# Peptides against a protein of PDB entry 7Z53, part 64

Target 1, 150 residues: chain A of PDB entry 7Z53
Amino acid sequence: PRIKNQADCIPFFRSCPACPGSNITIRNQINALTSFVDASMVYGSEEPLARNLRNMSNQLGLLAVNQRFQDNGRALLPFDNLHDDPCLLTNRSARIPCFLAGDTRSSEMPELTSMHTLLLREHNRLATELKSLNPRWDGERLYQEARKIV

## One batch from the design tools (peptide; made by RFdiffusion4, then SolubleMPNN)

Design b2_p18_3_s3 (from b2_p18_3, 9 letters changed)
Fold by OpenDDE base, seed 4:
Structure b2_p18_3_s3 (fold): chain B 150 residues (1-150), chain A 18 residues (1-18)
Amino acid sequence: as target 1 above (150 residues)
Amino acid sequence: SRIRELIERLRRLREEEE
């Protein structure tokens, strides 16, 4: 079947096998990032979602970041604003909403959320660097150029 | 919490990248 919205795709990574010297038939694998990452899931394939993922408060071409939490000063994904937030319903004690990303399923897989977070940070880093190199670029230019590099 | 789990995962990934 043909997937129309790329945001509906889930990236899968297949690590290299770990082959011990024994005749163990069980395939072990190395826990490493060995696959190419499709960054489109960070940016969103649909324009309305893409706009919601951006920081539109300035002309720095940044992606939106979490306003409540940080990782030792580093950015985290912003929270979504869902009427019936499944993340809140799953764990009512934690009271942590779903993250907003290009893939709505990102909050269901911590590893995927982590990947999105890393790419978010990389984009914002690149946009910041591009702004330093090109002070006359507006937010749209910075966003697009950083997106191309990621 | 979920957010703490994410932060810990991110830290591990960053350490592997360095």
Scores: peptide ipSAE 0.019, ipTM 0.462, DockQ to the pose 0.031
Fold by OpenDDE base, seed 5:
Structure b2_p18_3_s3 (fold): chain B 150 residues (1-150), chain A 18 residues (1-18)
Amino acid sequence: as target 1 above (150 residues)
Amino acid sequence: SRIRELIERLRRLREEEE
């Protein structure tokens, strides 16, 4: 895996090795779900947080994205608005606030930040596609349907 | 519905990645 610090990651195995018999050396791959991504980390477990994570400026059903930075045109997690932002205090020269996500630990673990970012992008991609397929759907419908797919 | 079609398409794409 590309992630160096495995301690901060949830082990996810798509397949398990299996031997059909004791005398067979052929290693087969069996799909096995050993873990899952908690969607609450992306969407928030509480309604106030969930609303803050959404782009409420339009009816596109999108999650909020960073308004200051992008990753080569791709969305990044939005910044939080904390009074005493620990991320700002950790590195006063960088002046990068903590990210806003369903999990407060997103700013502490780059691996979580990356995962949340990818899922945010996926949600917005799905919502955009659903809007194209269903132009009459409002933002709430788009958001909920995209969330169901993720 | 169109959403069902999208889900099926996404499923196929995911299977191709595996």
Scores: peptide ipSAE 0.015, ipTM 0.366, DockQ to the pose 0.016
Fold by OpenDDE base, seed 3:
Structure b2_p18_3_s3 (fold): chain B 150 residues (1-150), chain A 18 residues (1-18)
Amino acid sequence: as target 1 above (150 residues)
Amino acid sequence: SRIRELIERLRRLREEEE
């Protein structure tokens, strides 16, 4: 983790090695993303966008989640509020607007959107865990510490 | 449906990461 204060650290590992063979030199990563991820795609590179991606309704340090849809209880990316939403125009019958993410391309590729969603879930999981360990932390602290871990 | 497609891709990606 990138947390400087070790007292605030949680036992989180980005990945674990899996070496089934005795002479295996190739480390298999488990429980971690296989692709390189730039966190700016999830959190946004600009402060106004970053704030819009956060759940500001509480002090839990969470990212905003979709208010209309879930994946069997798991969070999805929130929808954007575009004036002329191209996603709505593409398939008018579906009536599903573009997703809001740190990367404006999130709605262009399902793979990218999916990855962003996974990282969203991971952030919120981490923030929740941090809140449990540090009940006195405010939303800003929780958000920042979770972001450092992701 | 974009939502269904996303969910399916998410599930596949999650399985690959585990």
Scores: peptide ipSAE 0.023, ipTM 0.520, DockQ to the pose 0.053
Fold by OpenDDE base, seed 2:
Structure b2_p18_3_s3 (fold): chain B 150 residues (1-150), chain A 18 residues (1-18)
Amino acid sequence: as target 1 above (150 residues)
Amino acid sequence: SRIRELIERLRRLREEEE
């Protein structure tokens, strides 16, 4: 049955179709998240978002981390800057904004948030290690190389 | 809070990995 109550709807975006073959009848979709393996949920699939997810204050190739909270000294995802933050509206007493990640669903699913956080930490660990091994690499090189490993 | 829940989940994941 058709759902008439739009208030209960989740905003799914329809992807563009892709026809890889000349005689292929299967209509494939180009997903916003191309794959879990590419970790686009961590790094973002668009350049503006990708830049916002990075720590651009230095040349260490790090992803941005939360500036207010840590997990026993370990990094957490940074907060987003949403005008109408749904996370703040959901629980007004908690006063915790939505997290910023490559996947906008990170704040809605703690499981995703946890995974993204682990991958964030791994990226930063790798970038730090790469910096030690290659001290002449700039932030862009470190970021890209760490991203390839993750 | 969401932060506490996240931290707890992260801890569980870390424990399961060990």
Scores: peptide ipSAE 0.017, ipTM 0.436, DockQ to the pose 0.024

Design b2_p18_3_s4 (from b2_p18_3, 12 letters changed)
Fold by OpenDDE base, seed 1:
Structure b2_p18_3_s4 (fold): chain B 150 residues (1-150), chain A 18 residues (1-18)
Amino acid sequence: as target 1 above (150 residues)
Amino acid sequence: SRVRLLLERLRRLAERAR
């Protein structure tokens, strides 16, 4: 790396090179995201992340929401729990952590943050409506069905 | 703050969607 002193670096990870075979003349890259249109920006592409994005305190199939802030009663993205949180490092006075979403870029651009927030709200709306229509559905079923609709 | 910025963006998006 060009930067020798990494103590003040902002963590920014790029794709990893892939070796699909023994006779590779062209460098391939590993995609960290799914290849499907599956709203992975909301739900995550990996099971551990997906679990962290869910509200596991009840059986309503909801996604986790911000516990510190709301938008006139409307949900916001929950905060992430990063060791070296770039959002905290960038503006120490504001003390606002990065948002947790399926897409790691959720806090890089306000437009992305907004879109992810809207999709979060939509999921929770759908899950709530599905619970109303199907009172006997458990949280897993509600979550999965809402996810399918989104 | 990022929260205030988010709120502003969300409100703008809502206004444009009308």
Scores: peptide ipSAE 0.000, ipTM 0.317, DockQ to the pose 0.024
Fold by OpenDDE base, seed 4:
Structure b2_p18_3_s4 (fold): chain B 150 residues (1-150), chain A 18 residues (1-18)
Amino acid sequence: as target 1 above (150 residues)
Amino acid sequence: SRVRLLLERLRRLAERAR
C-alpha cells in the first residue's frame, strides 16, 4: 500500500465483487446484509434491532408503534431511545425524539419517514388480517408471514 | 393490487376451510 502506517488511513473497505456472469462487464458488489428483498429498512438487518421494532407485548405479530402520537388514528413509528438523540438536539423545545426503524436514517427526511411509516402500517394491517384469517397463528408466525408479504 | 388479491384468495381459502 502507498501508506504504510495504518494509523494514517481511514478504514475504508471496498465491497467484495459479486460473481460475474458470462458477459457482465459492470462490477457489482455482494450484498452482505440480506440475501433477498426483505424490507430490512423496516424490519432491521440485525436481530436485536428487529426485536426492538416489534410489539412484544402481545402475540399479534405487530411492529411497535408510537405510544404518544397518532396520525388521525393511524400509527406512527415508535421513538428511538438514543443517548444523544439528534432530533432532540435540533429542536430542544419540541422534545420529539427520532423515530426508530430498520434504517437508522428514517428521521433524516420526511419522505423516508413517510415510507417507513407506510410500510409499518402495511405490516400491521397485514398481520391483523392474517390473524383474522388464521386465529391459531402465534405472533412469530404472523410477523414473519406479514414480513414476507411486505 | 397484488396484496389485495392475495388477501382475497386467503379469505376464500379460509371460507372453504370452515
Scores: peptide ipSAE 0.000, ipTM 0.270, DockQ to the pose 0.009
Fold by OpenDDE base, seed 3:
Structure b2_p18_3_s4 (fold): chain B 150 residues (1-150), chain A 18 residues (1-18)
Amino acid sequence: as target 1 above (150 residues)
Amino acid sequence: SRVRLLLERLRRLAERAR
């Protein structure tokens, strides 16, 4: 086989093609993201992911945060639960999983991780303030209103 | 500043809705 080191193989999949229904011969990918500015990098573009990004243990409208680590008392992104976690595969000694965010690239660069962390913190700050201003709002309304502001 | 204005607007709307 051409690839000698099969233990470190990285799965790579080609994007699905979009069918324009025209004589366009150029292959385009299907857009799986939302087509409007909605901070989908924070909240996800699909409902299952969006639910996984939320703290569903209470009615505070908060996003989920890391349960193992904090930054001087400040929240960090929660860890993902990937079967073949590339972060675990690339650094076996640290045993730190990839972060979970609306953007799957959140763990590719520290700059992206930082931006997603800041936006998560901002959402939770806004949701907390909205709860203070509107004590009767439920978690869904708090989450959606904070999301609209972000 | 925009966030503060939005929060203030939301507070006012909530107060009117009560």
Scores: peptide ipSAE 0.000, ipTM 0.228, DockQ to the pose 0.009
Fold by OpenDDE base, seed 5:
Structure b2_p18_3_s4 (fold): chain B 150 residues (1-150), chain A 18 residues (1-18)
Amino acid sequence: as target 1 above (150 residues)
Amino acid sequence: SRVRLLLERLRRLAERAR
């Protein structure tokens, strides 16, 4: 290594090389700190929010899902529990609460709602499969491993 | 690109979710 004195070095990596097979001249950087896909919009970027997005009633490592509505048997995003829910205030007749998601804009952008819903479904699918393959895993490990795969 | 890969992944996820 070019660095001779390692006493002041901390082994911390944020990126790694990513080279296309057809191009040997250009080296790209890939995020090595988080998943290739930043799924913070699904899982939240803060621990309190992340916990609220999880189904903590069991040890299955699942994300919380809507308890009132489904899409042809498929999970939807859970509703948030806001004191002054802006979604309820925008259309008082419809009385549809805002969705709870890792991104606060989940109820503002249908595209985000769709993406979050899709990834939530995938997470829960993965967690369920992982539980089947690893019955002894607890909810935390199931959640983290599913999250890592997503 | 990362965007194309993400879109392809989402497409595959959507297909599995049908």
Scores: peptide ipSAE 0.000, ipTM 0.226, DockQ to the pose 0.023

Design b2_p18_4_s1 (from b2_p18_4, 12 letters changed)
Fold by OpenDDE base, seed 4:
Structure b2_p18_4_s1 (fold): chain B 150 residues (1-150), chain A 18 residues (1-18)
Amino acid sequence: as target 1 above (150 residues)
Amino acid sequence: EVYSEYQLKRRELLELLA
């Protein structure tokens, strides 16, 4: 390298490339957070967060939903529990906390909120259908199988 | 990509459930 003293360098690492296909000319980075397309923006990439996003009160494999509000009977994202909740700070009169999702940015844009909401609803729909088809599946299996489909 | 794959998987599942 041109710079001999590493102390003068800012560490900047380029993401490793994914394995190229036979005729793929576009370089893609490898996903270091999850091993597959798993909608981690919905489910979270870390186990503690993932658990907080789940409805653990039953064995239905459902994601947690808002306990205060619904959208014409349809589920909304659960509220987060932040000490300094930016959503509460931005509009103190509304007193609506930020939504909890796998992506911490879920409340920053309505489009993102909508996507997370839709995927949450779809997961719960899938889990419900899977439960109907497989009554003996436990909550963990239902959750994981629904997650695989999403 | 995620959404497109989701739609594909959803479609496949719906076909299997039909």
Scores: peptide ipSAE 0.000, ipTM 0.206, DockQ to the pose 0.021
Fold by OpenDDE base, seed 5:
Structure b2_p18_4_s1 (fold): chain B 150 residues (1-150), chain A 18 residues (1-18)
Amino acid sequence: as target 1 above (150 residues)
Amino acid sequence: EVYSEYQLKRRELLELLA
């Protein structure tokens, strides 16, 4: 990335560039809030966050998944472990923590939650298939190759 | 191109959920 120090950055995107094919003259803008979700945000832009988003307990190259809930057997985003979790404070009776994702808005916008969930599932599917095809690959290679495909 | 790829990916992912 061009910005080396991301400590002061907030991952809030309102638009994304879109160019038609080989035309480099006209740059269109896509509304990133309503029409486009950057898949790269699933993985986090910083190394510490990226590591927290991964399942580091094995060498399968998987992203971390929710340990309490599933969607008909399908993975959901893992919960974060926040001090004074705002999601828990919003509705104390529900007792649902905030989700851990590359985009901090994943717990605020259902559309982002859904897309992140889909991409998480796809990554883990790809990593699993890659492991089957390449049993000798370690977790890092599996993760990176799956990420490249996503 | 980015938008079209996004739409394709979205469709593929939705098919996986079906």
Scores: peptide ipSAE 0.000, ipTM 0.215, DockQ to the pose 0.022
Fold by OpenDDE base, seed 3:
Structure b2_p18_4_s1 (fold): chain B 150 residues (1-150), chain A 18 residues (1-18)
Amino acid sequence: as target 1 above (150 residues)
Amino acid sequence: EVYSEYQLKRRELLELLA
């Protein structure tokens, strides 16, 4: 085989093509994201992912946070649970999994990680303040209202 | 663009809460 180092191979998949139903000969990818500005990079574009990004252990409408690490008491992004975690594969000594966010690229660059972390903190801050202002609101309403603001 | 939109929304919220 042309590739000798198969142990460090990274799986790479081509996007599915969009079928516009026209004579366009240029191949375009299917857009799997929401088409409006809704902070889907934070909350996800699909319901299963959105649920995984939430703290469902209480009725505070919070996003899930890292359970192992904090930044001087401030929340960090939770870890993902990938079968073949590229973060674990690329740095075996650190043993740090990829972060979980609405954007799958959240662990590719520190700048993206930082931005997602800030938005997560902002959501949780807003949800906490909304809970203080509206004690009778349940977790779903708190989450949705905070999401609308973000 | 998304960052600018976020900042705009945050500013609007602060004005509403003031």
Scores: peptide ipSAE 0.000, ipTM 0.221, DockQ to the pose 0.018
Fold by OpenDDE base, seed 2:
Structure b2_p18_4_s1 (fold): chain B 150 residues (1-150), chain A 18 residues (1-18)
Amino acid sequence: as target 1 above (150 residues)
Amino acid sequence: EVYSEYQLKRRELLELLA
């Protein structure tokens, strides 16, 4: 049977398929992300997204944090700005938009949201510590060095 | 061995985070 309550559905759309070199009849997806180990799920795989994920209001090398909500004083992921935001459409009463992260799926799965939030906090912690140790470093260097450690 | 200021501070950070 099909799901009748479409109002609670999360709209997932398929990407273009990739052509594998094997005879396996599995529809592979084109992976637009960089290597998993480079934490592109946190920082983004493309420069425009990476910039949007950063706090550019200072030279502390921090990632952007939510401006409306905190978790007992701890940072949360910033909100994205999407036309026809699927998070808003999924639960119209809650009126909570999708989170912005390096991985666009961050709002689709609470597990991803949690991990991204954790890594965002860790990055900002690292950047803060690096700033204390290296007062002469600018925001770019702090960001990059913290990113290397994450 | 000699370490740059960067390397020393990085090591200190890693030790603090351990």
Scores: peptide ipSAE 0.000, ipTM 0.211, DockQ to the pose 0.015

Design b2_p18_4_s2 (from b2_p18_4, 11 letters changed)
Fold by OpenDDE base, seed 4:
Structure b2_p18_4_s2 (fold): chain B 150 residues (1-150), chain A 18 residues (1-18)
Amino acid sequence: as target 1 above (150 residues)
Amino acid sequence: STYSEYQLERRRLLELLA
């Protein structure tokens, strides 16, 4: 290979061929999930953002949740506080700000919003359970442990 | 160790949530 440093390589994976039950020479491919959920989008890749995504009002290790709205009692992503909020500008009548998440694209794609929301709920659920199991753990411990599990 | 504790707690958590 031309690239000697493997760290400089971008891996590409080829789908496995599906074995036909007959002598059909047409090669079919097995469609497999080649990606995994990167929870970094939920927690933030940078420390300042990560802190802003956390509920720092207690020692429960929770992520911040929306303070205005809930989904049938379930948590929603907190709103961001942008001066020129593109979400507000897109639909001025709705007056719904962009969500705050680890990925700035969270409000651009409903799929991302949903994923962030689900993982937010899962984190908080895990943190709550961990608190129940380990009442002496502080918020940082709970947050980190829940993050590891997610 | 912290790692061992984590694994133990994770196992217990998974059992409770199953």
Scores: peptide ipSAE 0.000, ipTM 0.190, DockQ to the pose 0.022
Fold by OpenDDE base, seed 2:
Structure b2_p18_4_s2 (fold): chain B 150 residues (1-150), chain A 18 residues (1-18)
Amino acid sequence: as target 1 above (150 residues)
Amino acid sequence: STYSEYQLERRRLLELLA
């Protein structure tokens, strides 16, 4: 299934394969990307971390979001729960914990934080749309299908 | 440091958005 409401989509492009002829065995790309996004930054590369990044309170296949703050109604990354939180120790007056993401550097680089946040929002948007298209899908399938699209 | 400044600015942003 595809998301039909393209007006609300973030314009992420991927290079897709093309076969110009029946006798050509080499896969060609229809288009090329000007940038590369590693999805493991968002979802985590290990299963325990990946599960911790998910919203397990329902069967919507969503990623976890910040429970304290929002950006004008839009989601932010959840906070991690570190005993010796380096973000708290770096600037004690700021009192902002490290964000939880697939990449531990998310709180160290604003660029990564922004990208992770955007992809978090996109995943949750996709999962929501997929549920509307496939009402019988459970949370696991919604999560995996949205992850493949991102 | 740049990192410390970012954390401070992030707090300010979060407070404004809360």
Scores: peptide ipSAE 0.020, ipTM 0.495, DockQ to the pose 0.030
Fold by OpenDDE base, seed 5:
Structure b2_p18_4_s2 (fold): chain B 150 residues (1-150), chain A 18 residues (1-18)
Amino acid sequence: as target 1 above (150 residues)
Amino acid sequence: STYSEYQLERRRLLELLA
């Protein structure tokens, strides 16, 4: 991981079923990844959050991206707009607000941030390609179809 | 703390990418 001190990290583990010959720690890790792969962390599990994670300014079916920063032209997670932003309060000199994602842990764990970012980019890439292939599709269909592929 | 460390790293990254 990027950060060495992990004492304040939120663990990302799940309980595991009985698996003969399996390493419990590995299984927990896989379970955690599996739960992440359902993309709820990217798209949000609740409709209000899901809508906030989308770019609703057009009919391109895109997820919202950061409006202040890019990674060499590539998208980053958008910042949240919290009245009392804990990320700003954690380090007042950093002046970096929390990312908006399906989980606030994306602002605490660089690994999750990276994964969210990759999936964000992949979704938007897919949506863009789907728009090219299906110009008659509206934003909702583009979003849903891209989400299914991710 | 881990969280503070991440915020500092995040700031540096964003400044680099800006």
Scores: peptide ipSAE 0.023, ipTM 0.479, DockQ to the pose 0.032
Fold by OpenDDE base, seed 3:
Structure b2_p18_4_s2 (fold): chain B 150 residues (1-150), chain A 18 residues (1-18)
Amino acid sequence: as target 1 above (150 residues)
Amino acid sequence: STYSEYQLERRRLLELLA
């Protein structure tokens, strides 16, 4: 081997080949899953929270959005309904509650709030497109399919 | 703290959007 110091080596592996169809063609590489996005921060990991994060007033499969504020026409995260809302307690004059998200830390880091907001918008965009493509799908189907894509 | 910074930014953002 050309590399003498094996202790500092980083191994690399080649992916598996795949042939489309029954015809003899050039083999394509099968892309392996190397990363994933854990969207539990957006959808919630518990069923009660997951339901609260959804817009259940229609069959569009949408996530709930803020009812008081929008960002130049774009959706923002809905507000939570906490008995002892820490966001309200930090500034009583502002009277702005914490955001509701699948991750309770969303009200602790603005980076999380931004990411959750983007994923919220993306989900609702996908759900809307899926509804257009599949008019007979109900809200549950739309929600689940959009969730799978996100 | 990060939480304090978030609260300030959150307030500013919402005030601008109101």
Scores: peptide ipSAE 0.051, ipTM 0.594, DockQ to the pose 0.025; fails the geometry check

Design b2_p18_4_s3 (from b2_p18_4, 14 letters changed)
Fold by OpenDDE base, seed 3:
Order: sequence, then structure tokens, then C-alpha cells
Structure b2_p18_4_s3 (fold): chain B 150 residues (1-150), chain A 18 residues (1-18)
Amino acid sequence: as target 1 above (150 residues)
Amino acid sequence: SIYSDYQLERRELLLLLS
């Protein structure tokens, strides 16, 4: 090797090459999929929570939405039903409970609340579109398919 | 704190939407 003193060397590895379908001699690098979208913050990681986040009053595969408030006609996150709700305890006069989401931190960070709200709206939009395309699908199928797309 | 700021913002937002 060109460097004789390798005591402080940091190893560097090159990925495997891929050949194009043509007679091109230049090899492309094989890219590994190292990132994914985890929507567990929206749907919940545990089955009981996941069920509570869904609208079970119909077969539309929708997530539950706030029943008291809307944002100019757009959906907001539903409220949780905690015995010792920290949001209620913070301001007893306002009587506004914490939001229900897959991530319990949704009521601690506005960024999470916004993201969860957007993904809620997107899921319900997708479920609605899937219902129009597949009218025979039940609520479970619509919910699962929309979840896969998100 | 970040939590206190969010609680204030959440309250104000919901009051405006009510």
C-alpha cells in the first residue's frame, strides 16, 4: 500500500458494481435501500391503540377525527380520553384534552401534531379514493391498503 | 419549556377554531 503507517487508518469500502443492459463498459454502483417511512406514529404500534385511532362507525377504513373542532373544514386529531390528562391538568379552565395519536408525544411537540394531522388527512383521502375505485372493499381492506400507501 | 410553549399554542389554536 502507498501508506506504510496504517496504525491510524480508517477503512473505506466500495459497494458492488452493476452492469447496464447495453455494451457500456462503465459500471454503475448498486444503491442499497437504507431509509424507509415509518408511519407507526400515526397508526400506532400496538393493536389496542391502533383500533382506538380508527373510525369504527362505518366501513370506510377511516381514521378517527376530532368531533369538536375542524380547521376550515379539514380534519384535526381526535382527543384522547385519559383519566389524568396532562393537558387538562395544565390549564383546568380551558378544558382542552390531549390529542390521540400513535405517538404519545403528539401533545408535546407542535411539529408532531402538524405531521400527524397531515398524515391523518392523507390517509382518509386515500381511503376515500380507494373506496370509489373499489366499492366492494370493506373497512378493514380500505384501512390496510391506505396504510400501505402512506 | 418546549412542552409549555406547545400547550399555550394548542390552547390558542383551538380557541380560534371554536
Scores: peptide ipSAE 0.020, ipTM 0.537, DockQ to the pose 0.024
Fold by OpenDDE base, seed 4:
Structure b2_p18_4_s3 (fold): chain B 150 residues (1-150), chain A 18 residues (1-18)
Amino acid sequence: as target 1 above (150 residues)
Amino acid sequence: SIYSDYQLERRELLLLLS
């Protein structure tokens, strides 16, 4: 290989063949799980962002939720507060700010928005349940424990 | 752009869901 530094390489994976034990059968591929849900998109990979994504007004360990909108009582991602909000600038008539999430692309792809929203709800559900089970846990512990489960 | 289309749809959705 021409690339000598492995750090410069992008890993690629291929499916393993299914061996039927017969040379007359067609070789099939075995699908393997090559990815998992990266919760960093929800919690943020950087500490300042992570803090901004949390509801710090209480000790419930919750992630921040949208203060303007709900989905039939269910939480939505909070809006970001950017001076030059690309979401607002792209379509000024829409007047919907970008969502605040761990992944800045959350407002680019509905799929990401949905995923972030679902995991937000799951986190808050878990945190709430953990609070019920462990009333003495503070917000930090609730947040971290819920994060571990998600 | 993708933002334009998504934001428009999201606006409508959010208004309906609010």
Scores: peptide ipSAE 0.019, ipTM 0.579, DockQ to the pose 0.025
Fold by OpenDDE base, seed 1:
Structure b2_p18_4_s3 (fold): chain B 150 residues (1-150), chain A 18 residues (1-18)
Amino acid sequence: as target 1 above (150 residues)
Amino acid sequence: SIYSDYQLERRELLLLLS
């Protein structure tokens, strides 16, 4: 079945049943949540990764979005391009690669994927509004200003 | 194992959203 009306939906991936509720998992999640305050998990802490997360095909200051899938017009995280993609290797039948995000562990935790997706959409929304308010701003300015607001 | 299960769920969701 396919959902027809998805305009108001935010994709929340279910937690996998095999995910242990260990203290290690909790700590990792807490640490990740702390990093969300400065949005470094969305934008990437390293410059090469940050560039790969951006849409460099235009001057709109947008983050890159998935090119294969959309949520009825809403963006999803782009896929990574790893030679040894653990997501592809662990489940060959699914054939879904890992997501590209500021946190390399995003594909291990559905909750993080959902949050990153939300913040991706928010960034792009902000960048779009900033472009409307400031038509002379280039992509770099739009990206940086939107990043500061998030 | 964790990746496998998550990818399956993600696949299903993406199919629903497409």
Scores: peptide ipSAE 0.018, ipTM 0.489, DockQ to the pose 0.042
Fold by OpenDDE base, seed 5:
Formats: C-alpha cells, sequence, structure tokens
Structure b2_p18_4_s3 (fold): chain B 150 residues (1-150), chain A 18 residues (1-18)
C-alpha cells in the first residue's frame, strides 16, 4: 500500500458495490466515476483558482505545468505556492510541496494525482492541436474549447 | 500523517523523473 500510516487518514468514499454484475452496479460505478472525473478538479470550480491553474504567460490556452519536474518529457502538475505548505510541513525531509490542482486531494491521493496529470496533458494536447487548426484563436478561446472537449 | 508515505513516494518518483 502507498499509504501505510492510517492513523490520520481522510476517508474516501466509493460507490456501493450493490449487486455485483448487475446493471445497478454498473450505473453506480459510472455515476461515481462521473462524479470523480469532474472538470472542476482539473480546472478549478472558482475563477481565481481556475486562473492560477492556467498558463497565463502566453496565448496558447494551456494549463500550468510543473516547472521543476517532467515525466520523460511529459507534463506534471505544478506545485502550489503556499506559505505554510502542509506537504512540506508533513515531511520536512522530503521537501516536496503540494501540487496545485482544482482539488487539494491531489496531494493526498496518487490516484487523483494521476488522473489530474492525465487530464492536464490531454487539455494541453488539445489546446496545442486547436492552435494548429485555428491559428487566430486567442488563449481564452483555446482554453475554453479544449476544456469543452476534455 | 496521511501525506508522509505519499510524499516520500512522490519525492522518489520526481527524483527518478528529473
Amino acid sequence: as target 1 above (150 residues)
Amino acid sequence: SIYSDYQLERRELLLLLS
């Protein structure tokens, strides 16, 4: 298990299995996944956060990416810039700050981190492709159109 | 802490990916 210390774990609720193999189970699982794959976790539900999650240094409509680390050339979530970063305070020796995402749980659950990372990459891929197809689109248009597709 | 194990793993991962 990734998290061995369960003393102060925050509970994560999953869908009830109900009757395995039934349509009800499938529906419940789909609903849970749909709720899990909420664009707000990637893009932010509030405008200030949404802006902080974007790369505002250009007109490419991209989400911000980590400036220190990459995954074999692929993007990772950017770090947050908290004064009292709980991730840094939790393990001072690790010296890894919290990730910045639409959901703060991205710094708690690797599953969320991975999902956010994938959707980050997909958004940026789409935005890049849309820029190629529509060179006259500005960053806002690219961002919004890519967000709609994701 | 809930973050301890994940932070360690993330540190190791990031070091490998850097």
Scores: peptide ipSAE 0.022, ipTM 0.536, DockQ to the pose 0.032

